# Peptides against a protein of PDB entry 3C2G: the designs that were tried, part 76

Target 1, 209 residues: chain A of PDB entry 3C2G
Amino acid sequence: IRTFDLLGLLLHDSDAIDGFVRSDGVGAITTVVQYPNNDLIRAGCKLLLQVSDAKALAKTPLENILPFLLRLIEIHPDDEVIYSGTGFLSNVVAHKQHVKDIAIRSNAIFLLHTIISKYPRLDELTDAPKRNRVCEIICNCLRTLNNFLMMWIPTPNGETKTAGPNEKQQVCKFIEIDILKKLMSCLSCEGMDTPGLLELRSTILRSFI

## One batch from the design tools (peptide; made by RFdiffusion4, then SolubleMPNN)

Design b2_p17_7_s3 (from b2_p17_7, 8 letters changed)
Fold by OpenDDE base, seed 5:
Structure b2_p17_7_s3 (fold): chain B 209 residues (1-209), chain A 17 residues (1-17)
Amino acid sequence: as target 1 above (209 residues)
Amino acid sequence: SLEELLRRREELLKRVS
């Protein structure tokens, strides 16, 4: 745990983060967090989040890492683990088609829906820190979904990937009234990733599922 | 708006049904 804290302190430099990632730091973290210790898992996932926007991740194989992380957030009810894990997922899928494919094959769409659905309405949360964390989790999930949806929007040349029937069914769950209300609720929260949420709204409005 | 999203929802559901 202290090691992760130390690494977190050392990794405020982008070059240092890239160096860590190039040295298979992400794989090392995922190996360590396989030890069944909640504090260790929290710290490890937080560190993953901290390095999740590293440029070097574009060259990092994630075939084993992503399924592991998705399973981890599936089985852990811990908001901090879920926050860090969904944040990591959101960042690593950005602009990387092969990573999006790995995530989708690993049942990410359904999992993200499950995560959003398990939380109450934000207006029912009176504790501000809890409400903010829940909102951030939902934002991470929705931002990730946006990255998936964008793959299926036709480009000006008419080319587009088509979602498979299973993916279409899973994506349709994100247009449930409850999910849409939560999207709108998150847009009303101060300090949230409003641009990302607005982008999702735009994507839903223009997408061809 | 939520209303706009709900209208879009109906359109999308019509296509996938």
Scores: peptide ipSAE 0.361, ipTM 0.882, DockQ to the pose 0.016
Fold by OpenDDE base, seed 3:
Order: C-alpha cells, then structure tokens, then sequence
Structure b2_p17_7_s3 (fold): chain B 209 residues (1-209), chain A 17 residues (1-17)
C-alpha cells in the first residue's frame, strides 16, 4: 500500500509515467491487485487511473489486463474502485480501435449499463461527496459508451464498422429513459466532464446503428 | 434537450428492431 502511495508521489510528470508504463508497470499493478486486500485494490486501481492516459499505453498489450479489470469492477462494490476502473477504461479505449474491441468482447457495454443502473437518482443523494463520486462514475461510463458508439458512425467515405446484433441490443439499453435522465442530470452537476457528456449527447443525436 | 433525446430514442429503437 505504501509502495503505491510512493509511486503516486514519484509519478508526477508525463515522462516518469511513460517510463513506468514502458516497464510493464500496468501489468505489475494488475498482478498485485489480485491479492484479496481492499486497500491494496483501491490503491492499485487509483494508480492505474493515474497512468491511464500515458502515451506508452498505445504499445501495451491489454488483452489480459482489460478482462481482469472489468471483472474486478463487476465483483467489487466499492465506489473508489469503480471510479478508478471506469476512468481507466474510458482513457485506454479512447481513439484505439483494438482496445475498444477487447473491451466490447469482454462484455464492457453490459457492465457499464449495470453500473449506471445500480445507482440511485442524484437528487436522492444528500451527501455531496457521495453524489459527486456517483456522478463521476456515471460520467466515466457514459464517456466510454461514447467512444464505442463512435466506431459505428459513418465516415465521409461511407465506411463504417457495423455493430453485431448483440452489441446493438446492449447499446439500446443506454437509450432507455432512466439512462437519458441520468445523462441530463450529470450535465447539470458542477465540475463534471461536461464536454464529454455533450459529446455523447451529440453522438446519440447523430445517425448510427 | 431531454425531449430531443427521447425523440431520437424512438427513432433508434425502430431502426434496430
């Protein structure tokens, strides 16, 4: 635990973070968090989030890492783990088709829907820190969904990856009234990733699927 | 607006069905 804290302090610049990732730091973290210790899992996932936008991740194989992380998020009812994990997922899938494919094959769409659906309405949360954390989690999930949806938007050249029947069914769940209301609610929260949510709104309004 | 999203929802559901 202290080791992860120390790493978090030392990895304060982009070059150091990139060096850590090139040295298989992500793999090292995923190995460590397999130990059943909640504090260790929290610290490890937070560190994953901290390095999730590193340039070196584009060259890091994630075939084993992503399924593991998704399973961890699925089985661990901890907002901090879910926040860090969904944040990591959102960052690593961005602009990387190969990573998006791995995530989708690993049932990410269904999991993200489940995560959003399990939380109550934001207006029912009276504790501001809790409400903000829940909103951030939902934002991470919706931003990730947007990254998936962008694969199925026609390009000017008319080329588009077609979603399979299963993916289409899963994506349809994200346009249910409850999810759309939560999207709009998150847009009303101060300090949230409003640009990302606005991008999703725009994507939904555009032609896809 | 939410109303625009709901309208789009109906269009997408028809398309995917």
Amino acid sequence: as target 1 above (209 residues)
Amino acid sequence: SLEELLRRREELLKRVS
Scores: peptide ipSAE 0.364, ipTM 0.883, DockQ to the pose 0.016
Fold by OpenDDE base, seed 1:
Structure b2_p17_7_s3 (fold): chain B 209 residues (1-209), chain A 17 residues (1-17)
Amino acid sequence: as target 1 above (209 residues)
Amino acid sequence: SLEELLRRREELLKRVS
């Protein structure tokens, strides 16, 4: 636990983070957080989030890491774990088609829907720190979804991927009234990833599926 | 607006039905 805290303090620049990632640091974290220690799991996932935008991740195989992380998020109701894990996911899928494919095959779309659905409406949360954390989690999930949906939008040259029947069904869940209301609610929260939420809104309004 | 998203929802659901 203290080792992860120390690493979080030391990995303050991109070169150090890249060095950690090149040394299979992500794999090392995923190995350590397999033990049933909540503090360790929280610290490890937070460290994953801290390195999630590292350039070196583009060269790192994620075929085993992503399914593990998704499973971890699925079985842990801990908001801090979910926040860190969904943040990691959102960052690693950005602009990387291969990573998006791994996530989708690992049931990421359904999982993200489940995560958003488990939380109450933001206006029902009176504790400000809790409310903000929930909003951040929802933002991470919705930003990730947007990255998936963009794959199915036609490009100017006419090239596009077509969502399969299963993906279409999963996407339909994300346009449930409850989810759309939560999207709008998050847009009203101060200090949140408003650009990402606006992008999703734009994507939904565009032609796809 | 939410209303605009809801209209889009109905359009999408119609396409996949």
Scores: peptide ipSAE 0.366, ipTM 0.884, DockQ to the pose 0.016
Fold by OpenDDE base, seed 4:
Structure b2_p17_7_s3 (fold): chain B 209 residues (1-209), chain A 17 residues (1-17)
Amino acid sequence: as target 1 above (209 residues)
Amino acid sequence: SLEELLRRREELLKRVS
């Protein structure tokens, strides 16, 4: 725990982060968080989030790491873990088709829906820190979804992937009224990645699912 | 708007059904 905190304090520049990642830091974290210690898991996931946009991740195999992380956030009822994990997911899938594929094969779409669905409506949350964290989690999930959806939208060059039937079914859940309301609610939250949410809204409106 | 999304929802659901 203290080690991860220390690492978080030390990893403030991109070169250091890249160095950590190149040294299989992500694998090391995932190994450590396999121990059933909630504090350790929280700290580890936070560190994962901190390195999630590292350039070196492009060369890091995530075939084993990503499914593990997805399972971790699935079973762990800790908002901080979920926040960090979904944030990691959102960042690592961005602009990386192979990572998107791994995530989708690992049932990420369904998981993201489950995560969003488990949280109450924002207007039912009276605690501001809790509400904000929930908004951030939902935002992470929705931003990740947007990254997936973008694969299935025809590009000007005509290149597009076709969503499989299962993927389409899972994506359809994200247009249910509850999810759409949560999207809109998040857009009203201060400090949120509003541009990302607006992009998702646009993607949904343009989607050919 | 939410209304626009809801409209789009209906359109998409009709397509996938």
Scores: peptide ipSAE 0.364, ipTM 0.884, DockQ to the pose 0.016

Design b2_p17_7_s4 (from b2_p17_7, 9 letters changed)
Fold by OpenDDE base, seed 2:
Parts: structure tokens; sequence; C-alpha cells
Structure b2_p17_7_s4 (fold): chain B 209 residues (1-209), chain A 17 residues (1-17)
């Protein structure tokens, strides 16, 4: 725990973060969070989030790390773990086709839907810190979904991957009325990535119309 | 999220500098 906090203090610039990632820091964290200690898991996932935008992650093998993290998020009923883990996922899949493919093969789309579905409506949450954290989690899930959907939209200059039938079916669940209501509720939260959520809305329209 | 991460990094830098 204290080591992760200290590392989090030292990893304040991009060069330090890239250095940590190049030294298999992500693998080290994922090894440590295998211990059944909730505080350790929280601290490790928070540190993962802090390094999740590192350029060095493009050269890091994630074939074992990403399925493990997805499983951790699935089984650990902790908002801080889910927040950090979905945040890591959303950043690590950005601009990395191979990482998107690993995530999708690891049932990430279904997991994201499950996460969003398990949380109550934001209007039912009276505690502002809890409401904000839930909103952030939903936004992380939806941002990740946007990154997946973008692969299947024809671009003038890009190889368009075709979604498989299973992926299409899983994606179709995100146009359920409950999910759309949660998306709209996130747009009303202060300090949220409103442009990103509006982009997702546009991406959904382009994917299903 | 990214903006919050940057803000947290700046705050950490301020505490350790």
Amino acid sequence: as target 1 above (209 residues)
Amino acid sequence: MLAELLARREERLRRVS
C-alpha cells in the first residue's frame, strides 16, 4: 500500500511514468493486486489509472494483464476499484487496435454493460460523492464503448474492421432505454466529459443508423 | 478523467518539489 502511494507521488511527469511502464511496472502492480487485500487492490488499481495514458503502454504486452484486470473488476464490488479499472481500460484501448481486440475477446463489452446495469440511476443517489463516482464509472464504460464502436465505422482512410455477430449483439444492449437514460444522466453531471459523451451519442447513431 | 489525472500530477509535483 505505502509503496504504491509513494510511487504515485513520484510518477508526476510523463518521463517517470514511461520509465515505470518500460520497467514492467504494470505487470508488477497486477502481480501485487492478486493478494486478497482490498486496500492493496484499491491502491494498485489507482496507480494503474495514473499510468494508463503512458506512451510506453503501446509496447507493453497486455494479453495477460487486461483479462486479469477485467476479471478483477467483475468480481470486486468496490467503486474505487471499478472506477480505476474502467478508467485504465478506457485509456489503454485508446488509439491501440490490438488492445481493443484483447479487451473485446476478453468479454469487455458485456462487462461494461453489466457494470452500467448494476448501478442505480444517478437521480436515486443522494450522496454527491457517491453519485459523482458512479457517474465517472459510467462515463469510463461509455468512453471505452465509444473506442470499440469507432473501429466498426467506415473511415475514408482506414481499414474498417467488421464486428462479429456476438460483438454486434453485445453492442446492441447499449441502446437499451435504461442505458441511454444513464448516458443522459451523466451529461447533467458537473465536471464530466460532456464532449466525449456527445461523441459517443454521435457514434451510436452512426453505428446503428 | 485525463484532466483530473493531470491535475493530480501537478498537485503531487507541488507537494514533492
Scores: peptide ipSAE 0.013, ipTM 0.473, DockQ to the pose 0.092
Fold by OpenDDE base, seed 1:
Parts: C-alpha cells; sequence; structure tokens
Structure b2_p17_7_s4 (fold): chain B 209 residues (1-209), chain A 17 residues (1-17)
C-alpha cells in the first residue's frame, strides 16, 4: 500500500511514468493486486489509472494484463476499484486498435453494460460523493464504449471493420429501455459526459440497428 | 484522461469552424 502511494507521488512527470511502464510496472502492479487485500487492490488500481495514458503503453503487451483487470472489475464491489479500472480501460484503448481488440475479445462491452446496470439511477443517490463517483464510472464506461464503436463506423476511405453479430447484440443492449432510463438520469448530473451519451445513442441508432 | 472520442469531437469542431 505505502509503496504504491509513494510510487504515485514519484510518478508525476511523463518520463518517469514512461520509465515505469517500460520496466513492466503495469505487470508488476497486476501481479500484486492478485492478493485478496482490498486496500492493496484499491491502491494498485489507482496507480494503474495514474500511468494509464503513458506513451509506453502502445508498446506494452497487454494480452494477459487487460483480461485480468477486466475480471477484477467484474468481481470487485468497490467503486474506487471500478472507477480506477474503467479509467485505465478508457485511456489504454484510446488510439490503440490492438488493445481495443483484446478488450472486446475479453467481453469488455458486456462488462461495461453490467457495470452501468448494477448502479441505481443517479437521481436516487442522495450522497453527493457516491453520486459523483458513480457518474465518473459511467462516463468512463461511455468513453470506452464510444472508442470501441469508432472501429465499426464507416470512414470515407472505405477501411471499416464490421462488428460481429455478438458485438452488435452487446452494443444494442445499451438502447434497452431500462438502460436508457438509467443513462437519461445522468443528464442532470454535474460532470456527466452528456456529449458522450448522446453520441453513443446516435451511433447505435444509425449504425447498429 | 486520454480519449479518442475527444480527438474526434475536436476534429468535427475544426471542420465546422
Amino acid sequence: as target 1 above (209 residues)
Amino acid sequence: MLAELLARREERLRRVS
């Protein structure tokens, strides 16, 4: 725990972060968070979030790391772990097609739906810190999902991957009435990525139905 | 937080502008 907090304080510049990532720092953290200690898991996932935008991640093999993190987010009930993990996922898939492919093969689309589904409507959350954290988690999920959808949107240059039937079905789950009602409850929340939500809906309706 | 989504939004805004 204290080591991860100290590392988080020392990793304040891009060169130090890139140095840590090049030294398999992400793999080291993912090894340590396999221990059944909630404080250690929370601290490790927070550190992962802090390094998740590192340029060196484009050259880091994530085939074993990313499926493990997705499984951790799936089974761990802690909102701080889910926040950090979905934040990491959102950053690590950005601009990296091969990482998007790993995440999708690891059932990330369905996981994002599961995460959104487990939380109540934001208007039902009276505790402001809890509401804000849940809002941030949903924003991370929407940002990640929109980055996945970009792979299947026709570009003017004609090079488009087609979404598989399973991926298409999983994407269409985000327009089910109960999910839409939940996502609509986020529109009044301060800090909600309203453009991300509207873009998700519009993309699904235009390209996946 | 890095997002390809943001880059795409910025690109769309630049084309309208």
Scores: peptide ipSAE 0.019, ipTM 0.493, DockQ to the pose 0.038; fails the geometry check
Fold by OpenDDE base, seed 5:
Structure b2_p17_7_s4 (fold): chain B 209 residues (1-209), chain A 17 residues (1-17)
Amino acid sequence: as target 1 above (209 residues)
Amino acid sequence: MLAELLARREERLRRVS
């Protein structure tokens, strides 16, 4: 725990973060969070989120790391772990086709739907900190989904990957009325990027048109 | 819009099932 907090305090600049990632820091964290301690898992996932935008991750093999983190999020009911893990997932798949492919084959689409489905509507949450955290989790899931959907949008000049039939079926669950209501309810949360959420909504909806 | 999206979803689900 204290080590992850100290590392988080040292990793304030992009060069330090990239240095940590190049030293297999992500692999080190994922090894440590295999220990069944909730506070350690929470601290490790938070640190993963802090380094999740590192450019060095493009050169990091994630074939073993990403499936493990997806499984951790699946089995751990802790909102802080889910927040950090979905945030990490969203950032690491961004602009990295090979990482998107690892996530998809590791059942990430289904997991994202499961996460959103497990949370109540935000209007049913009276505790503002809890409501905001749940909103952030839902936003992380939807942003990750958007990154997947972008792979299957035809480009004028490009070989567009076609989503498999299973992926198409799984992604179609995100246009269920309950999921759409949860997305819309995120717009009412304090401290949320409302323009970003509206853009995300529009992109998701257009991907289904 | 929502009704059209749901209709398209149902049609896509029929094609994969």
Scores: peptide ipSAE 0.000, ipTM 0.357, DockQ to the pose 0.014
Fold by OpenDDE base, seed 3:
Structure b2_p17_7_s4 (fold): chain B 209 residues (1-209), chain A 17 residues (1-17)
Amino acid sequence: as target 1 above (209 residues)
Amino acid sequence: MLAELLARREERLRRVS
């Protein structure tokens, strides 16, 4: 714990972050968060989020790291872990087709649906800090999903990758009535990624129905 | 956190417009 707090204080600039990532810092964190300590897991995932937009991650193999993190988010009930993990996921898949493929093969689309499904409507959350954190998690999920969906959107040249039948089915779950009601309830919440939600809806309706 | 995600969204929008 104290080590991750200290590392978080030392990793305050982009050069320090890139240096840490180049030294396999992400692998080091993922090794440490394998221990069954909730505070350690929380601190480690927070540190992962802090380095998740590092340029050096483009050269980091994520084949073992990303499936592990997805499993951690799946089984851990802590909102702070889910926030940090979905934040990490959203950043690492950006501009990285290979990383998107790893995440999708690791059942990330279904996981994002599961995460959104487990939370109540935001308007039912009376505690403002909790509501805000859940809103941020949902936004991270939407950002990640929109970054996946772009793989299957036709290019101007008419070329497109075809989504597999399983991926298509998993994407279509986001337009089920209960999920839509939850997502629509988010539109009234301050800080919601309204553009991301509308983008998701438009993309699914255009390309996946 | 957001810059790469936004840039990727903008790229996607340009491709589908």
Scores: peptide ipSAE 0.010, ipTM 0.477, DockQ to the pose 0.042

Design b2_p17_8_s2 (from b2_p17_8, 10 letters changed)
Fold by OpenDDE base, seed 5:
Structure b2_p17_8_s2 (fold): chain B 209 residues (1-209), chain A 17 residues (1-17)
Amino acid sequence: as target 1 above (209 residues)
Amino acid sequence: SLLEALRQAQLERALNA
């Protein structure tokens, strides 16, 4: 745990983070968090989040790492783990088609829906720190979803990837009233990525209407 | 509103299925 904390303190700039990632740092973390220690898992996932936007990740094989992390998020009820894990997911899939494909094959769409569905509406949360954390988690999930949906929007060149039938069904669940209400509730949270949520709204409209 | 538009789209999809 302390090792992860110290490592995090050493990673102050993008070059250091890239160096860590190039040295298979992500694989190292995922190996460590396989131990059944909640504090260790929390610390490891937090560190993953810290390095999740590294450019070096584009050259890192994630075929085994990403499915493991998704499973970890699925089975671990800790908000901090879910926050860090969904944050990692949202960042690593950004601008990386190959990583998006791995995530989708690993049932990420369903998982995102499950996560959002499990949390109460933000207006039902009176504790500000809890509400903010839940909002951040939902935002991470929705940002990830946005990245997936963009793959299936036709480009001006007429080239578009097609979602599989299972993916289509899973995506359709995000237009359920309860999910939409949670999306709208995130827009009321202070300090959230409002532009990102608005982008998602536009993407959803383009995808479903 | 977004909710209304999405509801309409959902209904249309269900009807066309």
Scores: peptide ipSAE 0.015, ipTM 0.447, DockQ to the pose 0.016
Fold by OpenDDE base, seed 3:
Structure b2_p17_8_s2 (fold): chain B 209 residues (1-209), chain A 17 residues (1-17)
Amino acid sequence: as target 1 above (209 residues)
Amino acid sequence: SLLEALRQAQLERALNA
C-alpha cells in the first residue's frame, strides 16, 4: 500500500508514467492486486487509473491483464475499485481496436450493464460523495460503451466490423426503461459528462437505426 | 425494426431531458 502511494506521488509527469508502463508497471500492479487484501486492491486499481492514459500503453499487451481486471470489478462490491477499474477500462479501449476486442470477448458489455443496474437512481442517494462517485462510475461505463459502438459505425476510410448478434443483444439492454430512468437521473448530477451522453446518443442512433 | 426505432427514440428523449 505504501509503495503504491509513493509511486503515485512520484508519477506526476507523463515521462515518469511512460517509464513505469514501459517497465511493465501495469503487469506488476496486476500481480500485486491478486492478493486478497482490499486496501491493496483499492490502491492498486487507483494507480492503474492514474497511468491508464499513458502513451506507452499502446505497446503493452493487455490480453492477460484486462480479463483479470474485469473479473475483479465483477466480484468486488467496492465503489472505489469499480470507479478505478471502469476508468481504466474506458481509457485503455479508446482508439485501440485490439483492446476493444479483448474487452468484448471478456464480457465487458454485459459487465457494464450489470454495474449500472446494481446502483440505485441518483435521486435516491442523499449522501453527496456517494452520489457523485456513482455518477462517475456510470459515466465511465457509458464512455466505454460509446467506444465499443464506434467501431461498428461505417467510416469512408476503412472496413467496419459488424456487431455480432450477442453483442447487439447486450447493447439493447441499455435502452431498457429502468436503465433509461437511471441515465435521466444522472443528467442532473454535477459530475456527469452531459456532452458524453449526447455523444453516446448520437452513436447509438448512427449504429442501430 | 419499428421496436428498435421506438427504443432509440425513447433513449434520445431521455438523453435530451
Scores: peptide ipSAE 0.013, ipTM 0.404, DockQ to the pose 0.018; fails the geometry check
Fold by OpenDDE base, seed 4:
Structure b2_p17_8_s2 (fold): chain B 209 residues (1-209), chain A 17 residues (1-17)
Amino acid sequence: as target 1 above (209 residues)
Amino acid sequence: SLLEALRQAQLERALNA
């Protein structure tokens, strides 16, 4: 725990972060968080989030790391773990088709739906810190979903991937009324990425129409 | 709104099915 905290304090420079990632820092974290200690898991996932936009991640094999992280998020009820994990996921899949494929193959779409379903509507949360954290989690999930959907939209260059039947079914769950209400409730939160929601709307329309 | 857009998308899918 202390080591992760220390690393978090030291990794404020982009070059340092890249260096950490190049030295298999992400793999090291994922190894350590296999210990059944909640505080350690929280600290490790937070550190993952901090390095999740590193350029060096493009060269990091994530075939073993990403499925593990997804499973970790699935089995842990901890909001901080879920926040950090979904944040990591949303960042690592951005602009990386290979990583998107790994995530999808590892049941990421279903997991995102499960996460959103777990939480109440934001307007039902009276505790502001809790509400804000839940909003951030939902936003991370939506951003990730947007990134997945974008790969199935035809590009002018004719490169299109087709979603499988299972993926299509899982995506359709996001348009359930209860899910939609939760998504809309995010718009009322301070600091909400309204442009992101608008982008998601556009992506959904292009994907389903 | 996003909700309206999603509803519209559902409707269009239903009409095209």
Scores: peptide ipSAE 0.015, ipTM 0.436, DockQ to the pose 0.018
Fold by OpenDDE base, seed 1:
Structure b2_p17_8_s2 (fold): chain B 209 residues (1-209), chain A 17 residues (1-17)
Amino acid sequence: as target 1 above (209 residues)
Amino acid sequence: SLLEALRQAQLERALNA
């Protein structure tokens, strides 16, 4: 635990982060978080989040790592783990088609829906720290979803990938009334990425209308 | 609103199915 905290403090510049990633630091963390220790898992996932936008990740094979992390998020009820994990997911899929494909094949869309579904509406949360953390988690999920949907928007040259029937059905779950109410509650949250929610709206409309 | 837009998207998809 202390080691991960120390590493996080030392990784204060992009070169150090890239060096860590090139040295299979992500793989090392994923190995450590296999131990059934909640504090260790929290610290490891937090460190993953800190390195999740590293340029060196583009050269890191994520075929084995990403499914494992998705499973970890799925089975672990800890908000801090979910926050870090969804943040990691959001960052690693950005601008990386191959990573998006891995995530989708690993049932990421359904997982995102599951995560949002298990949390109450923000207006039902009276504890400000808890409310803020939940808001951040939902934002991470929505940003990730937005990145997935963008794959299925036609490009100027007319080329586009088509979402499969299962993916379309999973995406449609996000526009169920209960989910929409939760998303709307995020718009009223102080510090929320409102532009991100509006972008998601636009992406959904462009994808399915 | 966001809610209205999403509902509209759902409706359009249902009609096109």
Scores: peptide ipSAE 0.008, ipTM 0.424, DockQ to the pose 0.018

Design b2_p17_8_s3 (from b2_p17_8, 9 letters changed)
Fold by OpenDDE base, seed 4:
Structure b2_p17_8_s3 (fold): chain B 209 residues (1-209), chain A 17 residues (1-17)
Amino acid sequence: as target 1 above (209 residues)
Amino acid sequence: SELLELAKRRLERALNA
């Protein structure tokens, strides 16, 4: 735990982060968080979040790392783990088609739905720190989902993949009334990426209607 | 315990690279 804290304090510049990632730092973190200690898992996931936008991740194989992280988020009902994990996911899939494919095959879409379903509406949360954390988690989920859906939107300059029937079914779960109510509650949250939420709405409409 | 120590060493190596 102390080691992770120290590591987090040392990785403040992009070059150091890239160096860490090139030296299989992400794999090392994955090894550490296999230890059954909640504090260690929190610290490890936080560190993953800190390096999640590293340029060197483009050359890092994530075939084993992503499924592991997704499983970790699934089994740990910890807001900090979920925050860090969904943040990592949202960043690592950005602009990387191969990584998106791995995440989707690892049931990421369903997991995102499960996460959102777990939390109450933001207006039901009276504790401001808790509300803010939940808002951030939902934002991470929505950004990730948007990145997935964008793969299936035709662009003038690129080939478009087609979503499979399972993926379509999983996406349809996000238009359930209870989910929509939660998403709408996010629009009133201070600091919420309202443009991002509106973009997601547009993306869903373009992709599945 | 052994796994944790191994992971620690790997992390330290990654930070020093």
Scores: peptide ipSAE 0.146, ipTM 0.790, DockQ to the pose 0.039; fails the geometry check
Fold by OpenDDE base, seed 1:
Structure b2_p17_8_s3 (fold): chain B 209 residues (1-209), chain A 17 residues (1-17)
Amino acid sequence: as target 1 above (209 residues)
Amino acid sequence: SELLELAKRRLERALNA
């Protein structure tokens, strides 16, 4: 725990973060979080989030790391772990086709739906910090979903990947009324990425038209 | 304990690079 705190203090500049990532720092963190200690897992996932936008991640093999992280957030009902993990996922899949492919093959779409489904409606949360954290988690999930869906939208130039039948079925789960209500609730939260949520809404509509 | 030590060593290597 103290080591992760120290690492967090040292990784304040982009060059240091890139250096850490190039030296398999992400793999090192994933090794640490295998220890069954909630505080250690929280600290490790937080550190992952802190380095999740590093340029060096584009060259980092994530074939083993990403499935492990997805499994971690699946089995740990901890808001802080889920927040950090979904934030990491959202950032690492951005503009990286190979990472999106790994995530999708690792059942990420279904997991995102599961996460959103398990949280209560935001209007039922009276504690503002808890409500905001839940909203952030849902936003991370939805931003990740948007990145996936964008791959399957035809471009004017005609070359588009087609989603498999399983992926299509999983995506259809996001138009359930409960999920849509949660999406709308997130749009009303202060400080949220409203443009991103609106983009997702547009992307969903385009995917089903 | 062994896993934690391995992880610490890996982190240290990553920080020193």
Scores: peptide ipSAE 0.129, ipTM 0.774, DockQ to the pose 0.037
Fold by OpenDDE base, seed 2:
Structure b2_p17_8_s3 (fold): chain B 209 residues (1-209), chain A 17 residues (1-17)
Amino acid sequence: as target 1 above (209 residues)
Amino acid sequence: SELLELAKRRLERALNA
């Protein structure tokens, strides 16, 4: 835990973060979070989030790392772990087709739905910090979904993949009324990426019409 | 634990690279 705290203090520079990632820092963290200590797991996942936008991740093999992290998110009831993990996921899949493929093969779409579904409506949360954290989690999930959906939308200059039948079925779950309500509820949260959520709405419409 | 020590060593390598 102390090491992660120190690392968090040191990794303020993009080059330092990139250097850490190039030196298998992500793999090191994933080893740490296998230890059965909740504080350590939280710290490790937070550190993952901090390095999740590093350029070096494009060259980092994630075939073994990403499925493990997805499983961790699946089994951990801790909002901080879920927040950090979904944040990592949303950043790591961005602009990286191969990572999107790994995530999808690892049942990420279904997991995202599960995560969103397990949380109550934001209006039922009276504690502002809790409400904000839940909103951030949902937004992370939805941002990740947006990244997936964009692969299947025809663009003039891009190759469009076709979603498999399983992926299509899983994506269809996101147009359930409960999920849509949660998407809308996130738009009411102060400080959220409203433009991103509006983009997702547009992407959903383009995906289903 | 052995796992924690392994993790520590890996992290140290990553930090010192």
Scores: peptide ipSAE 0.130, ipTM 0.775, DockQ to the pose 0.037
Fold by OpenDDE base, seed 3:
Structure b2_p17_8_s3 (fold): chain B 209 residues (1-209), chain A 17 residues (1-17)
Amino acid sequence: as target 1 above (209 residues)
Amino acid sequence: SELLELAKRRLERALNA
């Protein structure tokens, strides 16, 4: 545990982070988080988040890492793990079609819906730190979903990847009234990425309506 | 734990690279 705290303190510059990733640092972290210790899992996921935008990550195979992380988020009812994991997911899928495909095949869309469904409406949370963390988690989920949906938007050249029937069904769950109420509550929260949420709405309309 | 020691060694190697 102390070692991970030290690692987090040492990885403060982009070059050090990139060097860590090139040396299979992400694989090393995924090995660590297999140990059944919640503090270690939290620290490992936080470190994953810290390296999630590294340039070297584009050359790192994620076929084994990403499904493992998604499963970890699914089974750990820890806001810090979920925050770090969804943040990592959001960053690694951005502008990377191959990574999006891996995530989708690993039921990421359904998982994102499950995560949002787990949390109460933000207006029902009186504790500001808790409310802010939940808001950040939901934003990470919505940003990730938006990145997925962008793959299925018609391009001017007429070439559009079509969502499979399963993916379409999973996306339709985000239009359920209970989910919409939660999204509306996010829009009313101070510091929320309102533009991002509005972009998602536009993307949903263009993709499926 | 053997797993924890393996992880520590891998992380140390990644940091010293």
Scores: peptide ipSAE 0.127, ipTM 0.777, DockQ to the pose 0.037

